Peptides against a protein of PDB entry 4HTP. Designs and how they scored, part 59

Target 1, 231 residues: chain A of PDB entry 4HTP
Amino acid sequence: SQTVASHVPFADLCSTLERIQKSKGRAEKIRHFREFLDSWRKFHDALHKNHKDVTDSFYPAMRLILPQLERERMAYGIKETMLAKLYIELLNLPRDGKDALKLLNYRTPTGTHGDAGDFAMIAYFVLKPRCLQKGSLTIQQVNDLLDSIASNNSAKRKDLIKKSLLQLITQSSALEQKWLIRMIIKDLKLGVSQQTIFSVFHNDAAELHNVTTDLEKVCRQLHDPSVGLSD

## One batch from the design tools (peptide; made by RFdiffusion4, then SolubleMPNN)

Design b2_p14_2_s1 (from b2_p14_2, 7 letters changed)
Fold by OpenDDE base, seed 5:
Structure b2_p14_2_s1 (fold): chain B 231 residues (1-231), chain A 14 residues (1-14)
Amino acid sequence: as target 1 above (231 residues)
Amino acid sequence: SAADELLEKLLKEL
């Protein structure tokens, strides 16, 4: 079945998240999220114009925006140190070199950017001169690869985990990888609360999530902003 | 795709 997520580039989500993070005011942050959401809903209506009772929803994007609320996908088993080692290997960085040491010692203040403790930002600057300018993955493809990682982690298949990570990395820009890392680590640093995201999505979203703890149900049942829980 | 070829190359080197 056709889904909105199979047509939306992952780059579009990452660009939106980047705009949200860079915005100083709450109102501006909300505006960027609302614009992405409205565009998604419009595309959904166009894609499914002749189809009734579709199960497609904002869930594929929402689970990447609020990764700490993920309940369907098992744990990745990935930490910053694992990613650091992977990047050193993949990029063939000298182990005693400046960039390798930055990745491994990401918690120690080094350099002028003040990004100590934010592994994703440190990785971004290492990747920027070395990676593709534009990625090719859709939101659906990113979720499929993340599902593969979680499944293979549960099965203790380290080689297959590495394979899926390499697919993500080689098909993503430095900016997309920054956000992908934050999604995996489950800390986006957007500067807006979970409650704000739910409030913008639907007036009843926070309440429904508090009862069900099911992000997919929230996205599906409250897909239409004009239809409430009691309707 | 070009991405697949690059991936295969990288996997052979890892």
Scores: peptide ipSAE 0.009, ipTM 0.463, DockQ to the pose 0.025
Fold by OpenDDE base, seed 2:
Structure b2_p14_2_s1 (fold): chain B 231 residues (1-231), chain A 14 residues (1-14)
Amino acid sequence: as target 1 above (231 residues)
Amino acid sequence: SAADELLEKLLKEL
């Protein structure tokens, strides 16, 4: 079945997240998220106009925005050091070179940038001159690849994990990879709380999540912002 | 807005 996530470029989510991160005020951060969400809902209505009782929802995006609440996927088993090594290999970076060392020693930056401890930002700057300007992945495809990574981690299939990671990397811009890394590591650094995200999504979202701990149920049951839990 | 542009693009593809 067709989903909204199959039509929305991952780049668009990443652009939204970037805007949220760059915004100084809470109100502006909320605005950017709301705009993305509203667009998603409008597209959902259009896509499913002739279909009743669809299970499609904002869940594919929400689970990337709130990756710490992921309960469907098992652990990725991916750390910054693994990603660093992968990038060094993929980009053919000299092992003793500046960029390789930046990735490996991301916690102790030698540079003037206050990006100490933020691997994704360090990776971004290394990737920016080397990666595609525009990625080709949809939100659904990203989720499919992340599902594959989690599944293969559970199965201890390191080769297949690498394959999926390579697909993610080679089909993503530097900006998309920055956010993808943060999603995998489960630290987006948006500067907006989980509660705020839920409150913008739906008035009853935080409550329903507190009870169910099921992000998909939250997104599905509260898809319409005008229909509450009691309705 | 960027969201509106995306929506317009997506609606055109439907």
Scores: peptide ipSAE 0.023, ipTM 0.625, DockQ to the pose 0.837
Fold by OpenDDE base, seed 3:
Structure b2_p14_2_s1 (fold): chain B 231 residues (1-231), chain A 14 residues (1-14)
Amino acid sequence: as target 1 above (231 residues)
Amino acid sequence: SAADELLEKLLKEL
């Protein structure tokens, strides 16, 4: 069956996350998230107009926005050091060169941007002059590739993990990769709390999540902002 | 179709 996530470019989510991160105030951060969510719900209603009983929900996006709450997908087994080595290989960076050293020593402040300890930001600046301007992946395709990585990590198939990572990297812009890295490492640094995200999504979302710990159930049961848990 | 036109519009808003 068709899903909203199969139509929404991953780039659109990343652009929204970037706007949220750059916003200084809580109210502005909330506005950007709400606009994305409202557009998603409208698209859902249009896509499923003739189908009343669908399991499609905001879950494919929510699990990328709140990756620390992921319970369906197993651990990726991916750390910053592994990504650094992969980028050095893929981009054919000299191992003793400036960019390779930045990736490997990402915890040490080497630049004027104050990005020490944020591997994703360091990677972004290395990737920006080397990557395509626009990626080609949908949110569904990103989730499918992440599922593959987790499954192959469990099966100890390192070769297949690398294959899926290469697909993600080669089909993504520098900005998309910045956010993808943060999703994999499970630290988005949005400057807005989990509770705020839930509150914007639905008034009962935090409560339902506290009881069920199931992000998909939260997204499906509380898909309509006007229908509460007690209704 | 009218539905397709609406979908295209909504996709641009995302």
Scores: peptide ipSAE 0.022, ipTM 0.614, DockQ to the pose 0.207
Fold by OpenDDE base, seed 4:
Structure b2_p14_2_s1 (fold): chain B 231 residues (1-231), chain A 14 residues (1-14)
Amino acid sequence: as target 1 above (231 residues)
Amino acid sequence: SAADELLEKLLKEL
């Protein structure tokens, strides 16, 4: 079945997240999220114009925006150190080189950017001169690969985890990888609260999530901003 | 795709 997520480039989500992060004011952050959401809903309406009963929703995007609320996937088993080692190997970085040491010692302040402790930002600067300018993955494909990682982590299939990570990395820009890392680590650093994200999505979203703890159910039941929980 | 070719190359080198 056709989904909105199968048509939306992962790059579009990452660009939105980047705009949100760079915005200083709450109102501007909300505006960027709302614009993405409105575009998603518009595309949904167009895609499903002739189909009344669809299960498609904002869930594929929402679970990437609020990765700490993920309940469908099991743990990835991925930490910053693992990603650092993977990038060193994949990019063939000298182990004693400046870039390898930056990735491994990401918690140590590297003087210029104040990015101490933000592995994703450190990775971004290492990746920027080495990666594709434009990624090719859709939001659905990203979620499929993340599902694979979680499943294979549970099954202790390290080789298959590596394969899925390589697919994510090789098909993503440096900017997309920055956000992908933050999604995996479950810390986007958007500067906007979970409550704000829910409030923009739907007035009843926070309440429904508090009761159900089911992000997919929230996205599906409250897909239409004009239809309330009591309706 | 160019991405697929790059992936195949990288997987062979790992």
Scores: peptide ipSAE 0.008, ipTM 0.447, DockQ to the pose 0.026

Design b2_p14_2_s2 (from b2_p14_2, 7 letters changed)
Fold by OpenDDE base, seed 5:
Structure b2_p14_2_s2 (fold): chain B 231 residues (1-231), chain A 14 residues (1-14)
Amino acid sequence: as target 1 above (231 residues)
Amino acid sequence: SHSDELLKKLLEKL
């Protein structure tokens, strides 16, 4: 059966995350997340109108929003230095050039942006004039590629890891890559706590997660915001 | 709203 994630562009998730990050107030951050979630749920109802027993849920998006809570997918084995080298190669950047040095020395960047230690932001500015304006990946495709990376890391297949990374990079905008990097590194810097994310998703979500530590179960069992744990 | 635009776009895929 088809999933919501197979239809939702990764770009739409990234634009939502960008809006959340740029928002200063907690209330505004919550609003942006809630709007995305509501759209997801409404589309779910439409997509599965004739199917009552589906396992489809918000999980594909939630695991990207809260990557620190990922338990299904094993470690990627990817560090900022690996990504820097990959970008230098892919973009054919001169190794002694300004952009290559920015990527390699991301912890101590020169400039006025104050992005020290945030590789994703450094990468964004390097990528912006050099990559696609709009990506083509769905949330499902992104998760499939990330699954592949984790699996191949476990199998020590570096060549296949590179292949999946290249597919992610070449099919993503600079903004999408910024967020993808943060998902891989597991630090989104949204400025909102996981408890807040859970509370917006469902009143009982934090409790269920504390008991099960299973993000998929949380998303599936509490898919309907009107149905509680005691029901 | 952004949510309305997303939902509209998604529904067109059905």
Scores: peptide ipSAE 0.465, ipTM 0.937, DockQ to the pose 0.831
Fold by OpenDDE base, seed 1:
Structure b2_p14_2_s2 (fold): chain B 231 residues (1-231), chain A 14 residues (1-14)
Amino acid sequence: as target 1 above (231 residues)
Amino acid sequence: SHSDELLKKLLEKL
């Protein structure tokens, strides 16, 4: 079945996340998230205008925004060191070169940007001059690839994990990869709490999640901000 | 707004 996520470019989510991260105040951060969410909901209504009983929801995006709450997808088995090695290989970086060392020693402050400890930011600067300017993946495609990674991790198919990662990387801009890395590592550094995200999504979202711990259920049941849990 | 642009872009895909 057709979903909103199959139409929304991953780039648009990433640009939204970037705006949220760069915003200084809570209100501005909330505004950016709300704008994305509102667009999503409006498109949902248009897409499903003639189909009242759909299971489609904000879940595909929400699980990327709140990756710590992921329960459907198993562990990726991916750490920063693995990604560093992958990038070095993919980008043909000299192993003893500056950029390779930055990726491998991302915890050590080596640069002027003060991004020590944030692998995604280190990767971004390495990738920026080397990657495509525009990505081509939708949110659905990203989730499909992440599902593949998790499944193959469980099955101990390292080669297939690498294949899916390479697909993600080669079809993403540097900015998209920054956020993708953060999603995989499960640390977006948005500067807004889980509670804030839920509160913007729906007034009852935090409560329902606390009871069910089911992010998809939360997104589905509380898709309409005007319809409450008790409704 | 960015939101409006996104929505417009998405609607064009219908």
Scores: peptide ipSAE 0.434, ipTM 0.929, DockQ to the pose 0.829
Fold by OpenDDE base, seed 2:
Structure b2_p14_2_s2 (fold): chain B 231 residues (1-231), chain A 14 residues (1-14)
Amino acid sequence: as target 1 above (231 residues)
Amino acid sequence: SHSDELLKKLLEKL
């Protein structure tokens, strides 16, 4: 019934991703990811101490870290332009104002930070002075909302998509929204490869993923770093 | 470390 993801704040994942992104060296990037993963695994053991056969795994986090490998959720149907319009509406930005134009014309350099082409960074700076300092969502809640978005996209329920997006936005800090946007667009810009993420997670993770293309299976079967694929 | 702080925080929820 209980999952690790239901206890881990989304903010903690985002802060980890932020540290990874800001780290210059590969080793430092790996360290930040490893520390988060180790904490997750240790908490898993504590949470499920009396329940050995659980399906709970790192999957809820992994699917957000490697969103391009998502196969369970269908397409969100969300692009940068949609998000731009949503933020303009939500934040009541003047349509001809500087911030609205930054969001709409995110591919053209209009700001001082050189964030052209990176919608999430542009959004971050617009949101920073306007949003909560700390979000309230867990990783589980974020995934539930993303599931809702995907399902409603498939069902062409635009109003319900907007509802879920608004919940995500209103309960998230600017930093959390930066990463949420990147998860939705499926480009985290961490500066570390998919292969590196898998290798840190488990030595056999890349191989198992290549065979199964099932990220949940990878996370569940290789939950214990000491138990190999051939064991 | 960040890991220790996160783990501590999580364990307090049990």
Scores: peptide ipSAE 0.450, ipTM 0.934, DockQ to the pose 0.822
Fold by OpenDDE base, seed 4:
Structure b2_p14_2_s2 (fold): chain B 231 residues (1-231), chain A 14 residues (1-14)
Amino acid sequence: as target 1 above (231 residues)
Amino acid sequence: SHSDELLKKLLEKL
């Protein structure tokens, strides 16, 4: 069945996240998230206008925005060091070169940007001049690939993990990869709390999540902002 | 707005 996530480019989510991150005030951050969410909901209504009992919801996006609350897929088994090595290989970076060392020593950057400890930002700057490929993935495709990674990690299939990672990387812009890395590492650094995200999504979202710890249920049951838990 | 642009783009896919 068709889902909203199958139509929404991953690039649009990343652009939204980028705007949120760059925004200084809480109100502006909230505005950017709300605008994305509203567009999602409106498109949902259009897509499913003739189907009343759909399970489709904001969940595919929400689980990427709040990756630390992910409970459906198992651990990726991916750390910054693995990604660093992968990028060095993929980009054919000299191992003793400046960029390779930046990736490997991301905790102690010598650069002027003050991005110490933020691997995704360091990776972004390495990728930016090298990554010319425009992103082509949908949110659904990203989630499918992440599911594959988690599944293959559980199965100890390192080759298949690498395959899925390469697919993600080669079909993503530098900016998209920055956010993808943060999703995998489970630290988006948006400057807005999960409580704020929930509050914008639905007034009852935080409460329902506290009880169920099920992000999909939260997104599905509270899809309509005008319908509460008691309704 | 960014929202309007996204929605427009998405609706074109229907």
Scores: peptide ipSAE 0.448, ipTM 0.932, DockQ to the pose 0.821

Design b2_p14_2_s3 (from b2_p14_2, 7 letters changed)
Fold by OpenDDE base, seed 2:
Structure b2_p14_2_s3 (fold): chain B 231 residues (1-231), chain A 14 residues (1-14)
Amino acid sequence: as target 1 above (231 residues)
Amino acid sequence: SEADELLEKLLKEL
């Protein structure tokens, strides 16, 4: 069945996250998230106009926005050092070169941008002059690839993990990869709390999540912002 | 808004 996530470009989520991160005030951060969410809900209503009782929800996006709450897919088994090595290989960076060393020594202040300790930002600047300007992946495709990575990590299939990572990387812009890295590492650095994200999504979202710890259930049951838990 | 523009684009694809 068709899902909203199968139609929404991953780039659009990343652009929203970028706007949230760059916003200085809480109110502006909330506004950007709300606008994305409202558009998602409107598209959902249009897409499913003739179909009642669909299981489709904001879950595919929410699990990327709150990756630390992921419970459906297993661990990726991916660290910054693995990604660094992959980028060095894929981009054919000289191993003793400036960019390779930046990726490998991401915790050491070596750059002018103050990005020490933020691997995703370091990767972004290395990727920006080398990658596509626009990605081609949908949110669903990103989730499918992440599911593949987690499954293959569990199965100890390193070759297939690399294959899925390469697909993610080669079909994504530098900006999209910055956010993808943060999703994999489970640290988005949005400057807005989990509780704020839930509160914007639905007034009862934090409560339902605290009880169920099921992010999909939260997104499905509280899809309509006007329908509460007690209704 | 950018979100509205995205929605309009997606709706045209339906």
Scores: peptide ipSAE 0.025, ipTM 0.674, DockQ to the pose 0.877
Fold by OpenDDE base, seed 5:
Structure b2_p14_2_s3 (fold): chain B 231 residues (1-231), chain A 14 residues (1-14)
Amino acid sequence: as target 1 above (231 residues)
Amino acid sequence: SEADELLEKLLKEL
């Protein structure tokens, strides 16, 4: 079945997240998220205009925005050190070179950017001069690849994990990879709380999530911002 | 492995 996520570029989500991160005030952060959400809902209405009882919702995006609340997908088994090694190999970086050492020693950066402890930011600067300017993945494709990684991690299929990671990396811009890394590590550093994200999505979202702990149910049941839990 | 082959291909293209 057709989904909104199959049509929305992953780049659009990443651009929104980047704007949120760069915004200093809570109100501005909320505005950027609301704009993305409103666009999503409008597209949903258009896409499903002639279809009743669809299960499509904001869930594919929400689970990437709040990855720490993921309950459907199992652990990736991916750490920063694994990604560092992968990038060194993929980019053919000398192991004793400046960029390789930045990736491996991301906790203690030698640079002036103050990005200590944020592997994704370190990776971004290494990737920026070397990667595609525009990615080709949709939100659905990203989720499919992440599902594959989690499934293969559970099955201990390291080769297939590497394959899926390479697909993600080679089809993503440096900016998209920055956010993808943060999604995998489950720390987006948006500067806005989970409660704020829920409140913008729907007035009853936090309550429903507290009861169900199911992000998909929250997104599906509260898809319409005008329909509450008691309705 | 298939993953290694893919990596090798990518490295040749870089």
Scores: peptide ipSAE 0.009, ipTM 0.437, DockQ to the pose 0.020
Fold by OpenDDE base, seed 1:
Structure b2_p14_2_s3 (fold): chain B 231 residues (1-231), chain A 14 residues (1-14)
Amino acid sequence: as target 1 above (231 residues)
Amino acid sequence: SEADELLEKLLKEL
């Protein structure tokens, strides 16, 4: 079925997340999230104008924004060390070179940026001069690839995991990969709480999630900000 | 805003 996520570029989500991260203060962070959400809802209304009974919702984006709440997709089995090795291989980095060592020793303070412990930021700087300026993936495609990774992890198909990761990497900008890494590792570092994200999404979202622990259900049932849980 | 620009672009593609 036609979904909003199949039309929204992953780059646009990443750009929004980047703005949120860089923003100082809760209010500005909220504004950026709200703008993205409002745009999503408006597009949803336009896309589904002639179809009242749709299951489409903000869920495809929400599960990337709050990856720690993912319950549909199982574990990826991916850690920073695996990604480091993959990047070294993919980018043909000298193993004893500065960039390879930065990726492998991401927890150790190295360089001028002070990004020690944040693998995604270290990866970003390594990738920036080497990657496409603009990615080509939609939010739907990113989720499909992540689903594939999780499924293949469960099936112990390491080769297929690598294949899906390579598809993600080769079709993404450095900025998109920064955020993708954070989604996989489940640490976005946005500077806003889960509660804040839910409160902006819908007044009843936190409550419904606390009861159901079903992020898709939350997004679907509370799609309309004007319709409450009791309505 | 960037969000508005995205919306406009996406709407044109429908």
Scores: peptide ipSAE 0.029, ipTM 0.676, DockQ to the pose 0.884; fails the geometry check
Fold by OpenDDE base, seed 3:
Structure b2_p14_2_s3 (fold): chain B 231 residues (1-231), chain A 14 residues (1-14)
Amino acid sequence: as target 1 above (231 residues)
Amino acid sequence: SEADELLEKLLKEL
């Protein structure tokens, strides 16, 4: 079955997240999120125009925007140190070189950018001159690879975890990898609260999530902003 | 298809 997530490039989500992060005011942050969401809903209506009772929803995107609320996937088992080592290996960085040391010592960077403690930003600057300019992954493909990582972590298959991570990395731009890292570590640093994200999505979203703790159910039941919980 | 045309328009606006 066709889904919106199978058509939307992961790059489009990352560009939206970057715009939100760069915006100073709450109103501007909300505008960028609303524009992405409205486009998603419009495409959903067009894609499913002749199909009734579809289960497709904003869930594939929402679970990446609010990764700390993920309950379907088990833990990834991935930390910053693991990613640092993987990047050093993949990029063939000298172990005692400046860029390798930046990745390993990300908590106390000696840099002009003030990105102390933000591994994703440090990784971005290392990756920018070394990776492709445009990624090829859809939101669905990113979620499939993340599902694989979580499943293989539970099964203690480290080699298969590495394989899926390499697929994500080699098919993503530096900007996409910055946001992917933040999704895996579960800290997007958007400067907008979870409550604000829910409020923009649907007026009843925060309430339904508080009761069910099921992000997919929230996205499915409240897909239409004009249909409430009491309807 | 109509859906494909809309997708192209929406992707330009994203």
Scores: peptide ipSAE 0.026, ipTM 0.592, DockQ to the pose 0.118

